# Designs tried in a protein design run: peptides against a protein of PDB entry 4U39. Part 133

Target 1, 302 residues: chain A of PDB entry 4U39
Amino acid sequence: SIKVIGVGGGGNNAVNRMIENEVQGVEYIAVNTDAQALNLSKAEVKMQIGAKLTRGLGAGANPEVGKKAAEESKEQIEEALKGADMVFVTAGMGGGTGTGAAPVIAQIAKDLGALTVGVVTRPFTFEGRKRQLQAAGGISAMKEAVDTLIVIPNDRILEIVDKNTPMLEAFREADNVLRQGVQGISDLIATPGLINLDFADVKTIMSNKGSALMGIGIATGENRAAEAAKKAISSPLLEAAIDGAQGVLMNITGGTNLSLYEVQEAADIVASASDQDVNMIFGSVINENLKDEIVVTVIATG

## One batch from the design tools (peptide; made by RFdiffusion4, then SolubleMPNN)

Design b2_p22_2_s2 (from b2_p22_2, 9 letters changed)
Fold by OpenDDE base, seed 5:
Structure b2_p22_2_s2 (fold): chain B 302 residues (1-302), chain A 22 residues (1-22)
Amino acid sequence: as target 1 above (302 residues)
Amino acid sequence: SGTLTTILQYPDGKVEITKEEL
């Protein structure tokens, strides 16, 4: 089974966005120290952590409180994650609960033998230096606790969106990018019958790889597949080129008119931008809500 | 040589998997 665990406010917003977009084949778990915020989760499983420590009042933007809250609730987290083959841990770094609890939860998942993938955001620079410093500590702890860590630099989202984009819309876009990171992988695995054969290949690409790079490309028109692939490998979300990446996960999502040729063309572009000996898993998903649009998600490891 | 695993997911739930060497 695949579990997605949203940790703290940002992680729970991302999980809500995943549920709203009908990301299938995964079980959703919402974790928070704030009981009121947790009640707003759309997740089937809702877990309040650190009830004794925080009394449901949240972590007060303190990562140490988030950490201790997860440690207090370790047995409950273990029970909720038990039997997962794969666990996605999603959080907004820089806060109290997400920053402190996500590494603890990730370690619990890893210790249970799940393939553990972190998908986290760095805070926007406008959220202040304190959040950036807290996020850096949380990301460092996540790297040690996961098999693969995808870090989304929120400031790079501001390069993709209009400069006049309201702050609330920038956060919604960050939640959407978190969704795309989880969905881009989960869609490759969550398909019935694929879990046993291709999960081994996914494990080979993602196990103990440390930091991964994520790129997203969207295009329309006659060369939409090639353009989307080129945009993905040059995405502002990539902190570096995917050149030398030994493992690549690629997802192409398109409408009912998505052709095998378009799929192959996009795969060839991404493979050619990767290591010569790249182990690449490519998935294509048909989304009937997409007309002429193609979305390419690339996750590069190694 | 690398490997390419292609997973085609169809709306009807059909899945096709191909593996090729790069």
Scores: peptide ipSAE 0.056, ipTM 0.667, DockQ to the pose 0.724
Fold by OpenDDE base, seed 1:
Structure b2_p22_2_s2 (fold): chain B 302 residues (1-302), chain A 22 residues (1-22)
Amino acid sequence: as target 1 above (302 residues)
Amino acid sequence: SGTLTTILQYPDGKVEITKEEL
């Protein structure tokens, strides 16, 4: 089984976004120290952690409270994660609960033998130095606790959105990138597609790899597959990372009109940009919510 | 004509997003 755990406010927002986009084949777990915030989760499984420590009032933006809350609730977390083959831990780093509890939850998942993937955000610079420092500590702890860690730097989202983009929209975009990172992996193993991936192969690529690189290309039109693939790999910094990667996981997602030709075209582009010695795995998934869009997700590890 | 959106995460943890109309 695949489990997605949203930890704290940011993680639970990402999980809500995943549920709203009908990410299939996964169990959603919402974890929080704030009982009121937890009630707003769309997840089927809701877990309050640190009930004795926090009395449901949250972590007060203190990562040590988040950590202790997860430690207090270790047995409950273990029971909720039991039997998972894969666990995604998603959180907004820099907060109290997410920053402190996510590494503890990830370690519990890893100790249970699940393939443990962290998908987390760094706070925006405007959220202040304290959040950045807390996030750095949380990310460091996540790196030790996971098999693979994807870190989304929110500041770079601001470079791409209009300068007048409301802060709320910038956070929604960060949540969307988190969704795409989780979904890009989970769909390959949880949802039957035109090309299915073996979970054992995914495990080989992702186990004990540390930080991963992620490229996402989305395109519409006649050449949408090629354009989506090219954009997923188009950064010189990403290309160098793909060329040097030990493993590449690629997801090609399209609507009901996704052709096998489009899948092959996208796969060939990514393969041509990768080293011959790279263990490359790709899959294709049909998502009925995609009309004319193709989404190519590339995750490079090693 | 098409639309292209690109999101890239770099080794340093940077992310780049671009939107282009084709």
Scores: peptide ipSAE 0.021, ipTM 0.445, DockQ to the pose 0.024
Fold by OpenDDE base, seed 2:
Structure b2_p22_2_s2 (fold): chain B 302 residues (1-302), chain A 22 residues (1-22)
Amino acid sequence: as target 1 above (302 residues)
Amino acid sequence: SGTLTTILQYPDGKVEITKEEL
């Protein structure tokens, strides 16, 4: 089974966005220290952590409270994650609960033998230096606790959106990028009947790889596949080029008119931008809501 | 040599998996 665990406010917003976009084949778990915020989750499984420590009032933007809250609730987290083959831990870093609890939850998942993937955001620079420093500590702890860590630099989202984009919309885009990171991988695995065949190859690409890079490209028109692939490998979300990546997961999503040629063209572009000895898994997904758009998501490891 | 695993999901729910050496 695949579990997606949203940790704290940002993680739970991302989980809500995943549920709203009908990401299939995954179980959603919402974790928070704030009981009121947790009630707003659309996840089937809702877990309040640190009930004794916080009394449901949240972590007060303190990562140490988030950490201790997850430690207090360790047995509950273990039970919720038990039997998962893969666990996505999603959080917005820089806050209290997400920053502190996500590494603890990730370690619990890893200790249970799940392939543990972190998909987290760095705060925007405008959220202030304190959040950035807290996020750096949380990301460091996540690196030790996961098999693969995808870090989304929120400031890079400002390069892909209009400069007049309202702050609230920039946060929604961060939630959407978190969704795309999870969905881009889960769509490769969560398809009924594939889980056992593909999960071994996904494990090979993602197990103990440390930090991964994520790129997203969207295009329309006659060369949309090539353009989307080129945008993905040059995405502002990439903190480095994918040259030398030993493992690549690629998802190409298109409408009902997505051709095998377009899929192959996109795959060839991404493979050519990777290491010569790259282990690449690519999947195609048909989304009828995508008219003429193609979305390419690239996760590069190694 | 690299490997390319292709997972094609068709609208009818058919899935095709191919593995090739790069």
Scores: peptide ipSAE 0.279, ipTM 0.844, DockQ to the pose 0.773
Fold by OpenDDE base, seed 3:
Structure b2_p22_2_s2 (fold): chain B 302 residues (1-302), chain A 22 residues (1-22)
Amino acid sequence: as target 1 above (302 residues)
Amino acid sequence: SGTLTTILQYPDGKVEITKEEL
């Protein structure tokens, strides 16, 4: 089974966005120290952590409180994660609960033998130096606790969106990028009949790889597949080129008009930009809600 | 040589998996 755990406010917003976009084949778990915020989750499983420590009042933007809250609730977390083959841990770094609890939850998942993938954001520079410093500590702890860590630098989202984009919309876009990172992988695995056959190949690409890079490309029109692929491999979300990557996961999502030719064209572009000896898993998904858009997600490991 | 695993999911729920050497 695949489980997605949203940790703290940002992680729970991302999980809500996944549920709203009908991401299939995954179980959703919302984790928070704030009981009021947790009640707003759309997840089937809601877990309040650190009830004794925090009394449901949240972590007060303190990562040490988030950490201790997860440690207090270790047995509950273990029970919720039991039997998972893969666990996604998603959080916005820089806060109290997400920053402190996400590494603890990730370690619990890994200790249970799940393939553990972190998908987290760095805060925007405008959120201030304190959040950036807290995020750096949380990211370091996540890197030790996961098999693969995808870090989304929110400041790079500002390079993709309009300069006049309201702060609230920039946060919604960060939640959407978290969704795309999880969904881009989960759609490759959660497909009926694939889970048993290709999970070994996914493990080969993602197990003990440390930091991974994620690129996203969206395009429309006649050359949409090639344009989306080129945008993905040159995405502002990439902190480096993918040319040295030993493992690549690629997802192409399109509408009912997605052709096999478009799929092949995009795959060839990403393969050509990768290492010669790359292990690549490529998937295509039809989303009937997409009109003329193609979305290419690339995750590079190694 | 690398390896390419291709997973095609069709709207009818059909899944096709291919594995090739790059």
Scores: peptide ipSAE 0.121, ipTM 0.719, DockQ to the pose 0.771

Design b2_p22_2_s3 (from b2_p22_2, 9 letters changed)
Fold by OpenDDE base, seed 2:
Structure b2_p22_2_s3 (fold): chain B 302 residues (1-302), chain A 22 residues (1-22)
Amino acid sequence: as target 1 above (302 residues)
Amino acid sequence: SGKRITIIQHKDGSVTYTVEDL
């Protein structure tokens, strides 16, 4: 089974966005120290952590409180994650709960033998230096606790969105990028019958790889597949080029008009931008809600 | 070397897929 665990406010917003977009084949778990915020989660499983420590009042933007809250609730987290083959831990780094609890939860998932993937955001620069410093500590702790860590630099989202984009919409876009990172992987493995054969390949690409890079490209029109692929490999979300990556996960999502030629063209572009000996897994997904849009997600590991 | 996974997500929530070795 695949579990997606949203940790703290940002993680739970991402999980809500995943549920709203009907990401299939995954179980959603919302974790928070704030009981009121947790009640707003759309996840079926809701877990309050650190009930004794925080009394449901949240972590007060203190990562140490988030950490201790997860430690207090370790047994509950273990029970909720039990039997997962894969666990996505999603969080906004820089806050109290997400920054502190996500590494603890990730370690619990890894210790249970799940393929543990972190999908986290760095705070925007406008959130202030304190959040950036807290996020750096949380990211460092996540690297040790996961098999693969995808870090989304929120400031790079500002390069994709309109300059006049309200701050609230920039956060929604961060939640959407978190969704795309999770969905880009989960769609490849969540299908019944794929889990056993292709999960081994995904596991080979993602196990103990440390940091991964994620690129997203979206395009429409006649050359949409090539354009989407080019945008993905040159995505501002990529902190480095993917040319040295030993493993690549690629998702190509399109409407009912997605052709095999478009899939091949996009795959060839991504392969050409990768190492010659790259282990590439690519999925093509037909989403009937997409019209003329193609979305390419690239996750590079190694 | 790679795998092509073609997944079709239908409006009814059904999923069909094919796996091809590359």
Scores: peptide ipSAE 0.037, ipTM 0.644, DockQ to the pose 0.283
Fold by OpenDDE base, seed 1:
Structure b2_p22_2_s3 (fold): chain B 302 residues (1-302), chain A 22 residues (1-22)
Amino acid sequence: as target 1 above (302 residues)
Amino acid sequence: SGKRITIIQHKDGSVTYTVEDL
């Protein structure tokens, strides 16, 4: 089974976004120290952690409280994660609960033998130096606790959105990228597609790899597959990372009109941008909610 | 039309994320 755990406010927002986008084949767990915030989760499984420590009032933006809250609730977390083959831990780093509890939850998942993937955000610079420092500590702890860690730097979202983009839209975009990172992997193993991946192959690429790079390309039109693939790999910084990667995981998602030719075309482009010695696996998924769009997700590890 | 999102984690622990409308 695949479990997605949203930890704290940011993680729970990402999980809500995943549920709203009908990410299939996964169980959603919302974890928080704040009982009121937890009640707003759309997840079927809701877990309050650190009830004795926090009395449901949250972590007060203190990562040590988040950590202790997860430690207090270790047995409950273990029971919720039991039998998972894969665990995604998603959180917004820089807060109290997400920053402190996500590494503890990730370690519990890893100790249970699940393939443990962190998908987390860095705070925006405008959230202040304290959040950045807390996030750095949380990311370091996540890196030790997971098999693969994908970190989304929110500041770079601001470089691409209009300068007038409201703060709420920038956070929604960060949540959407968190969704795409989780979905791009989970769909390959949980959803039957034109090309299905073995979980063993995913495990080989992602186990004990530490930091990963993610590229996403979305395109429409006659050359949409090629364009989406080129968009996923064409970052100069990503190209260098793909060329030096030990493993590449590629997802090609399209609507019901996705052809095998389009899948092959996208795969060939990503393969041509990868080292010949790279362990590359790719899968294709049909998402009926996609009309004319193709989404290519590339995750490079190593 | 489309978007490109690139998430890069550097060896120094720095992370780069780009979203480009293409």
Scores: peptide ipSAE 0.013, ipTM 0.310, DockQ to the pose 0.023; fails the geometry check
Fold by OpenDDE base, seed 4:
Structure b2_p22_2_s3 (fold): chain B 302 residues (1-302), chain A 22 residues (1-22)
Amino acid sequence: as target 1 above (302 residues)
Amino acid sequence: SGKRITIIQHKDGSVTYTVEDL
């Protein structure tokens, strides 16, 4: 089974966005120290951590409280993650709960033998230096606790969105990018029977790879596949080019009019931008909601 | 070497998939 665990406010917002976008084949778990925030989760499984420590009042933006809250609730986390083949741990770094608890939860998942993938955000620069420093510590701890860690720099999201985008919409876009990171991988695996066939290959690409980069491209029109692929490999979300990656995961998602030619064209562009010895897995997904859009997600590992 | 996975989500909730070695 595939489990997605959202940790703290940002992680839970991302999980809500995944549920709203009907991401299939995954089980959702919401984890928080704030009981009121947790009640707003759409996840089937809701777990309050550190109930004794925090009394449900949250972590007060302190990562040490988030860490201790997850440690207090270790047995409950183990029970919720038991039997997962793969665990996505999603969080906004820089806060109390997400920053402190996500590494603990990731380590629990890894110790249970699940392929553990972190999908986390760096805070925006405007959230202040304290959040950036807390995020750096949380990201370092996540890197040790996961098989693969996708880090999304929120400041790079501001390069993709309109300059007039309200701050609230910029946070929603961060939640959407977290969604795309999880969905881009889960769609390749989360189909009935695929876990048995290709999970081993995904595991080979993602196991003990450390940090990963994600690029996203969206396009419409006659050359939409090529444009989406080019946008993905040149995405502002990529802190480096994909040419040095040891592994690449690619998802090509389109509407019912997605052609095999478009899939091949997009795959060839990404392959040509990658190392010759790269281990590449690519999938194509038909999503009827995209109509004329193609979305290319590239995850570079190694 | 690569694998092509094609996943089709149908309106009825059924999913079809194909795996091809590249």
Scores: peptide ipSAE 0.079, ipTM 0.673, DockQ to the pose 0.283; fails the geometry check
Fold by OpenDDE base, seed 3:
Structure b2_p22_2_s3 (fold): chain B 302 residues (1-302), chain A 22 residues (1-22)
Amino acid sequence: as target 1 above (302 residues)
Amino acid sequence: SGKRITIIQHKDGSVTYTVEDL
């Protein structure tokens, strides 16, 4: 089974966005120290952590409170994660609960023998230096606790969107990029497509790889597959080129008109931008909600 | 039909476990 655990405010917003976009074949768990925020979750499983420590009032933007809250609730977290083959841990780093609890939850998932993937955001520069420093500590702790850690630099989202984009829309886009990171992997396993991957292939690419980078490309028109692939490998979300990556996971998602030729064309572009010795896997997914769009997601590991 | 499981830890250390049919 695949489980997605959203940790703290940002993680829970991402999980809500996944549920709203009907991401199939995954179980959703919402974790928070704030009981009021947790009640707003759409997840099937809602877990309040650190109830004795926080009394449901949240972590007060303190990562040490988030950490201790997850440690207090270890047995409940173990029970909720039991029997998962794969666990996605999603959080917005820089806060109290997400930053402190996500590494603890990730370690619990890994200790249970699940393939543990972190999908986290770095805070925007405008959220201030305190959040950036807290995020850096949380990301370091996540890297030790997961098999693969996808880090989304929120400031790079601002390079893709209009400069006049309201702050609330920038946060919604960060939640959407978190969704795309989880869905780009989960759909390859859980959703029938033109090319399905087995869990063993995904495990080979993602096990004990440490930090990963994600690129996303979206295009329409006659050359949509090639354009989407080129956008993915040159994505502002990639802090480095995919050249030198030990592993590449590629998802090609399209509507009912997605062709095998388009899948091959996109795969060839990503392969040509990768090292010759790279372990590359690719899958294709049919999403009926996509009309003329192709979405290419590239995850570079190693 | 999904099930919603809510685990609420109370101040007294009691845990409320609720299962709702969706």
Scores: peptide ipSAE 0.027, ipTM 0.367, DockQ to the pose 0.014

Design b2_p22_2_s4 (from b2_p22_2, 7 letters changed)
Fold by OpenDDE base, seed 2:
Structure b2_p22_2_s4 (fold): chain B 302 residues (1-302), chain A 22 residues (1-22)
Amino acid sequence: as target 1 above (302 residues)
Amino acid sequence: SGTRTTILQHADGSVEVTKEAL
């Protein structure tokens, strides 16, 4: 089974966004130290951690409280993650619960033998230096606890949205990018397309790879496949070019009119931008909601 | 009807799983 665990406020907002977008074939778990915030989760499984430590009042933006809360609740986390083949741990780094608890939860998932993928955000620069420093510590701890860690630099979201985008919409877009990172992988396993991947293929690319970068491209029209692929490999979310990556996972998602030619054209563009010795796998997904759009998601590992 | 699952940990470390119909 595939499980998505949202940790703290940002992780739970991302999980809510996944549920609202009807991401299929995954089980959703919401984890928080704040009992009131946890009540707002749409997840089927809800777990309050650190009930003794925090009394459900949250972590007070302290990562050490988030860490200790997850350590206190180890047996709960083990029960929630039991039988998972793959675990996505999603969180907004820089907070108390997400920053502190996500690495502990990820380690528990890995120790249970699940393929453990972190999908996390760095805070916006406007959230202040304290958030950035806390996020750096959380990201470092996540790297040691996961098979692959996808880090989304929130400041780069400002390059893909309108300059007048309100702060609340920038956070909503961060939640959406977290959704895209999880869905871009989970759909390759759980949702049939023109080119299907199995869990073993994904495991080969993502096991013990450390840090990963994600690029996303969306296009419409006659050259939509090529345009979406070019946008994905040049995405502002890629802090580095995909050249030098040891592995590439690619998702080509389209409507019912997606052709095998378009899938191959997109794959060839990504392959041409990658190293010759790269282990690239690609899958396709049919999403009837996209109609004339193609979405290309690229995850570069190594 | 959706199911809600709550996982609780007691003071002794025991885990209780509760399922409720939504």
Scores: peptide ipSAE 0.190, ipTM 0.796, DockQ to the pose 0.014
Fold by OpenDDE base, seed 3:
Structure b2_p22_2_s4 (fold): chain B 302 residues (1-302), chain A 22 residues (1-22)
Amino acid sequence: as target 1 above (302 residues)
Amino acid sequence: SGTRTTILQHADGSVEVTKEAL
């Protein structure tokens, strides 16, 4: 089974966005130290952590409180994650609960034998230096606790969206990019396409790889496959070029009109931009909600 | 109709799983 655990405010917002976008084949778990915020989660499984420590009043933007809250609630987390083959741990780094609890939850998932993937955001520069420093510590702890850690630099989202995009919409786009990172992997396992991958294929690319980068490309029209692939490998979310990656996981998602030719064309573009010795795997997914769009997601590991 | 699952940890470390029909 695949489980997605949203940790703290940003993680819970991302999980809500996944549920609203009907991401299939996954179980959703919402975790928070704030009981009021947790009540707003759409997840089937809800877990308040650190009830003794915080009394449901949240972590006060302190990562050490988030960490201790997850440590207090270890047995709850183990029960929630029991029987998972794969666990996605999603959080917005820089806060209290997400930054402190996500590494503890990830380690518990890994200790249970699940393939553990972190999908986390770095805060925007405008959120201030304190959040950036807290996020850096949380990201470092996540790297040790996961098989693969996808880090989304929120400042790079501002390069993808319109320059006049309101701050509230920039946060919604960060939640959407977290969704795309989880869905781009989970759909390869859970959702049928033209080219299906198994869990063993994904595990080979993601097991004990450490840091990963994600690129996303979306296009429409006659050259949509090539354009989406080119946008993915040149994505502002890629802090480094794909040619340095030891492994590449590619998802090519389209509507019912997605052709095998388009899948091959997109895969060839990503392969040509990658190292010759790269372990590249690609899958295709059919999403009936996509009409004329192709979405290419590239995850570069190593 | 969805199910709501709540996982609680008691003071003794025991875990209680409750399922409610929504």
Scores: peptide ipSAE 0.188, ipTM 0.794, DockQ to the pose 0.014
Fold by OpenDDE base, seed 5:
Structure b2_p22_2_s4 (fold): chain B 302 residues (1-302), chain A 22 residues (1-22)
Amino acid sequence: as target 1 above (302 residues)
Amino acid sequence: SGTRTTILQHADGSVEVTKEAL
């Protein structure tokens, strides 16, 4: 089974966005120290952590409180994660609960033998230096606790949105990018396509790889596959080029009109931008909601 | 109209099950 755990406010917002977009084949768990915020979660499983420590009042933007809250609730987290083959841990780094609890939860998942993937955000620069420093500590702890860590640099989202985009919409776009990172992987396993991957294929690319980069490309029209692939490999979310990656996981998602030729064309473009010795695995997914759109997601590991 | 079951697990091990109308 695949489990997605949203940790703290940002992680829970991302999980809500996944549920709203009908991401299938995954079980959703919302984790928070704030009981009121947790009640707003759309997850089927809601877990309050650190009830003794926080009294349900949240972590007060302190990562140490988030950490201790997860440690207090370790047994409950273990039971909620039991039997998962894969666990996604999603959080906004820089906060109290997400930054502190996500590494603890990830370690619990890994210790249970699940393929553990972190999908986390760095805070925007405008959230201030304190959040950036807290995020750096949380990201460092996540790297040790996961098989693969995808880090979304929120400041790069500002390159893909309008300059006049309200702050609230920039956060919603960050939640959407977190969704795309989880869905781009989970759909390869859980959703039938033209080219199906098994869990073993994904595990081969993502096990013990440390940091990963994600690129996303969306296109329409006659050259949509090639354009989406080119956008993915040149995505602002890629802090580095994909040349040098030891592994590449690629998702080509399209509507019912997605052709095998388009899948191959997209794969060839990503392969041509990758090292010759790269272990590239690609899958295709059919999403009827995309109609004429193709979405290419590239995850570069190593 | 589907009902969604929500399981709230408290840190003390108590579980609250709620049914929400979709």
Scores: peptide ipSAE 0.158, ipTM 0.771, DockQ to the pose 0.014
Fold by OpenDDE base, seed 4:
Structure b2_p22_2_s4 (fold): chain B 302 residues (1-302), chain A 22 residues (1-22)
Amino acid sequence: as target 1 above (302 residues)
Amino acid sequence: SGTRTTILQHADGSVEVTKEAL
């Protein structure tokens, strides 16, 4: 089974966005130290962590409280994650609960033998230096606790959106990018397409790889596959070129009109931008909601 | 019809899983 665990406010917002976008084949778990915020989660599984420590009042933006809350609730987290083959741990780094608890939850998932993938955001620069420093510590702890860690730099999202985009919409876009990172992987396993991957294929690319980068491209029209692939490999979310990656996981998602030719064209573009010795796997997914759109998601590992 | 699952940890470390029909 595939489980997605949203940790703290940002992680829970991402999980809500996944549910709203009908991401299939995954179990959703919401974790928070704030009981009121947790009640707003759309996840089927809800757990309050650190009930003794925090009394449901949250972590006060302190990562050490988030960490201790997850440590207090270890058995609860183990029960929630039990029987998962794959666990996505999603969080907004820089806060209290997400930053502190996500590494502990990831380690518990890994200790249970699940393929453990972190999908986390770095805070925007405008959230201030304290959040950036807390996020850096949390990201370091996540790298040790996961098989693969996808880090989304929120400042790069601001390069994709209009400069006049309200702050609330920039956070919604961060939640959407977290969704795309999880869905881009989970759909390869859980959602039928023209080219299906098994869990063993994904496990080979993602096991013990450490840091990963994600690129996303969306296009429509006659050259949509090529355009989407080119946008993915040149995505502002890729802080480094894809050519240095040891592994590449690619998802080509389209509507019911997605052709094998378009899948191959997109795959060839990504392969041509990658190192010759790269271990590249790709899958295709059919999403009826995309109509004429193609979405290419690239995850570069190593 | 969604189910709501709540996982509670007791003071002794025991875990209680409750399922409610939504």
Scores: peptide ipSAE 0.184, ipTM 0.796, DockQ to the pose 0.014

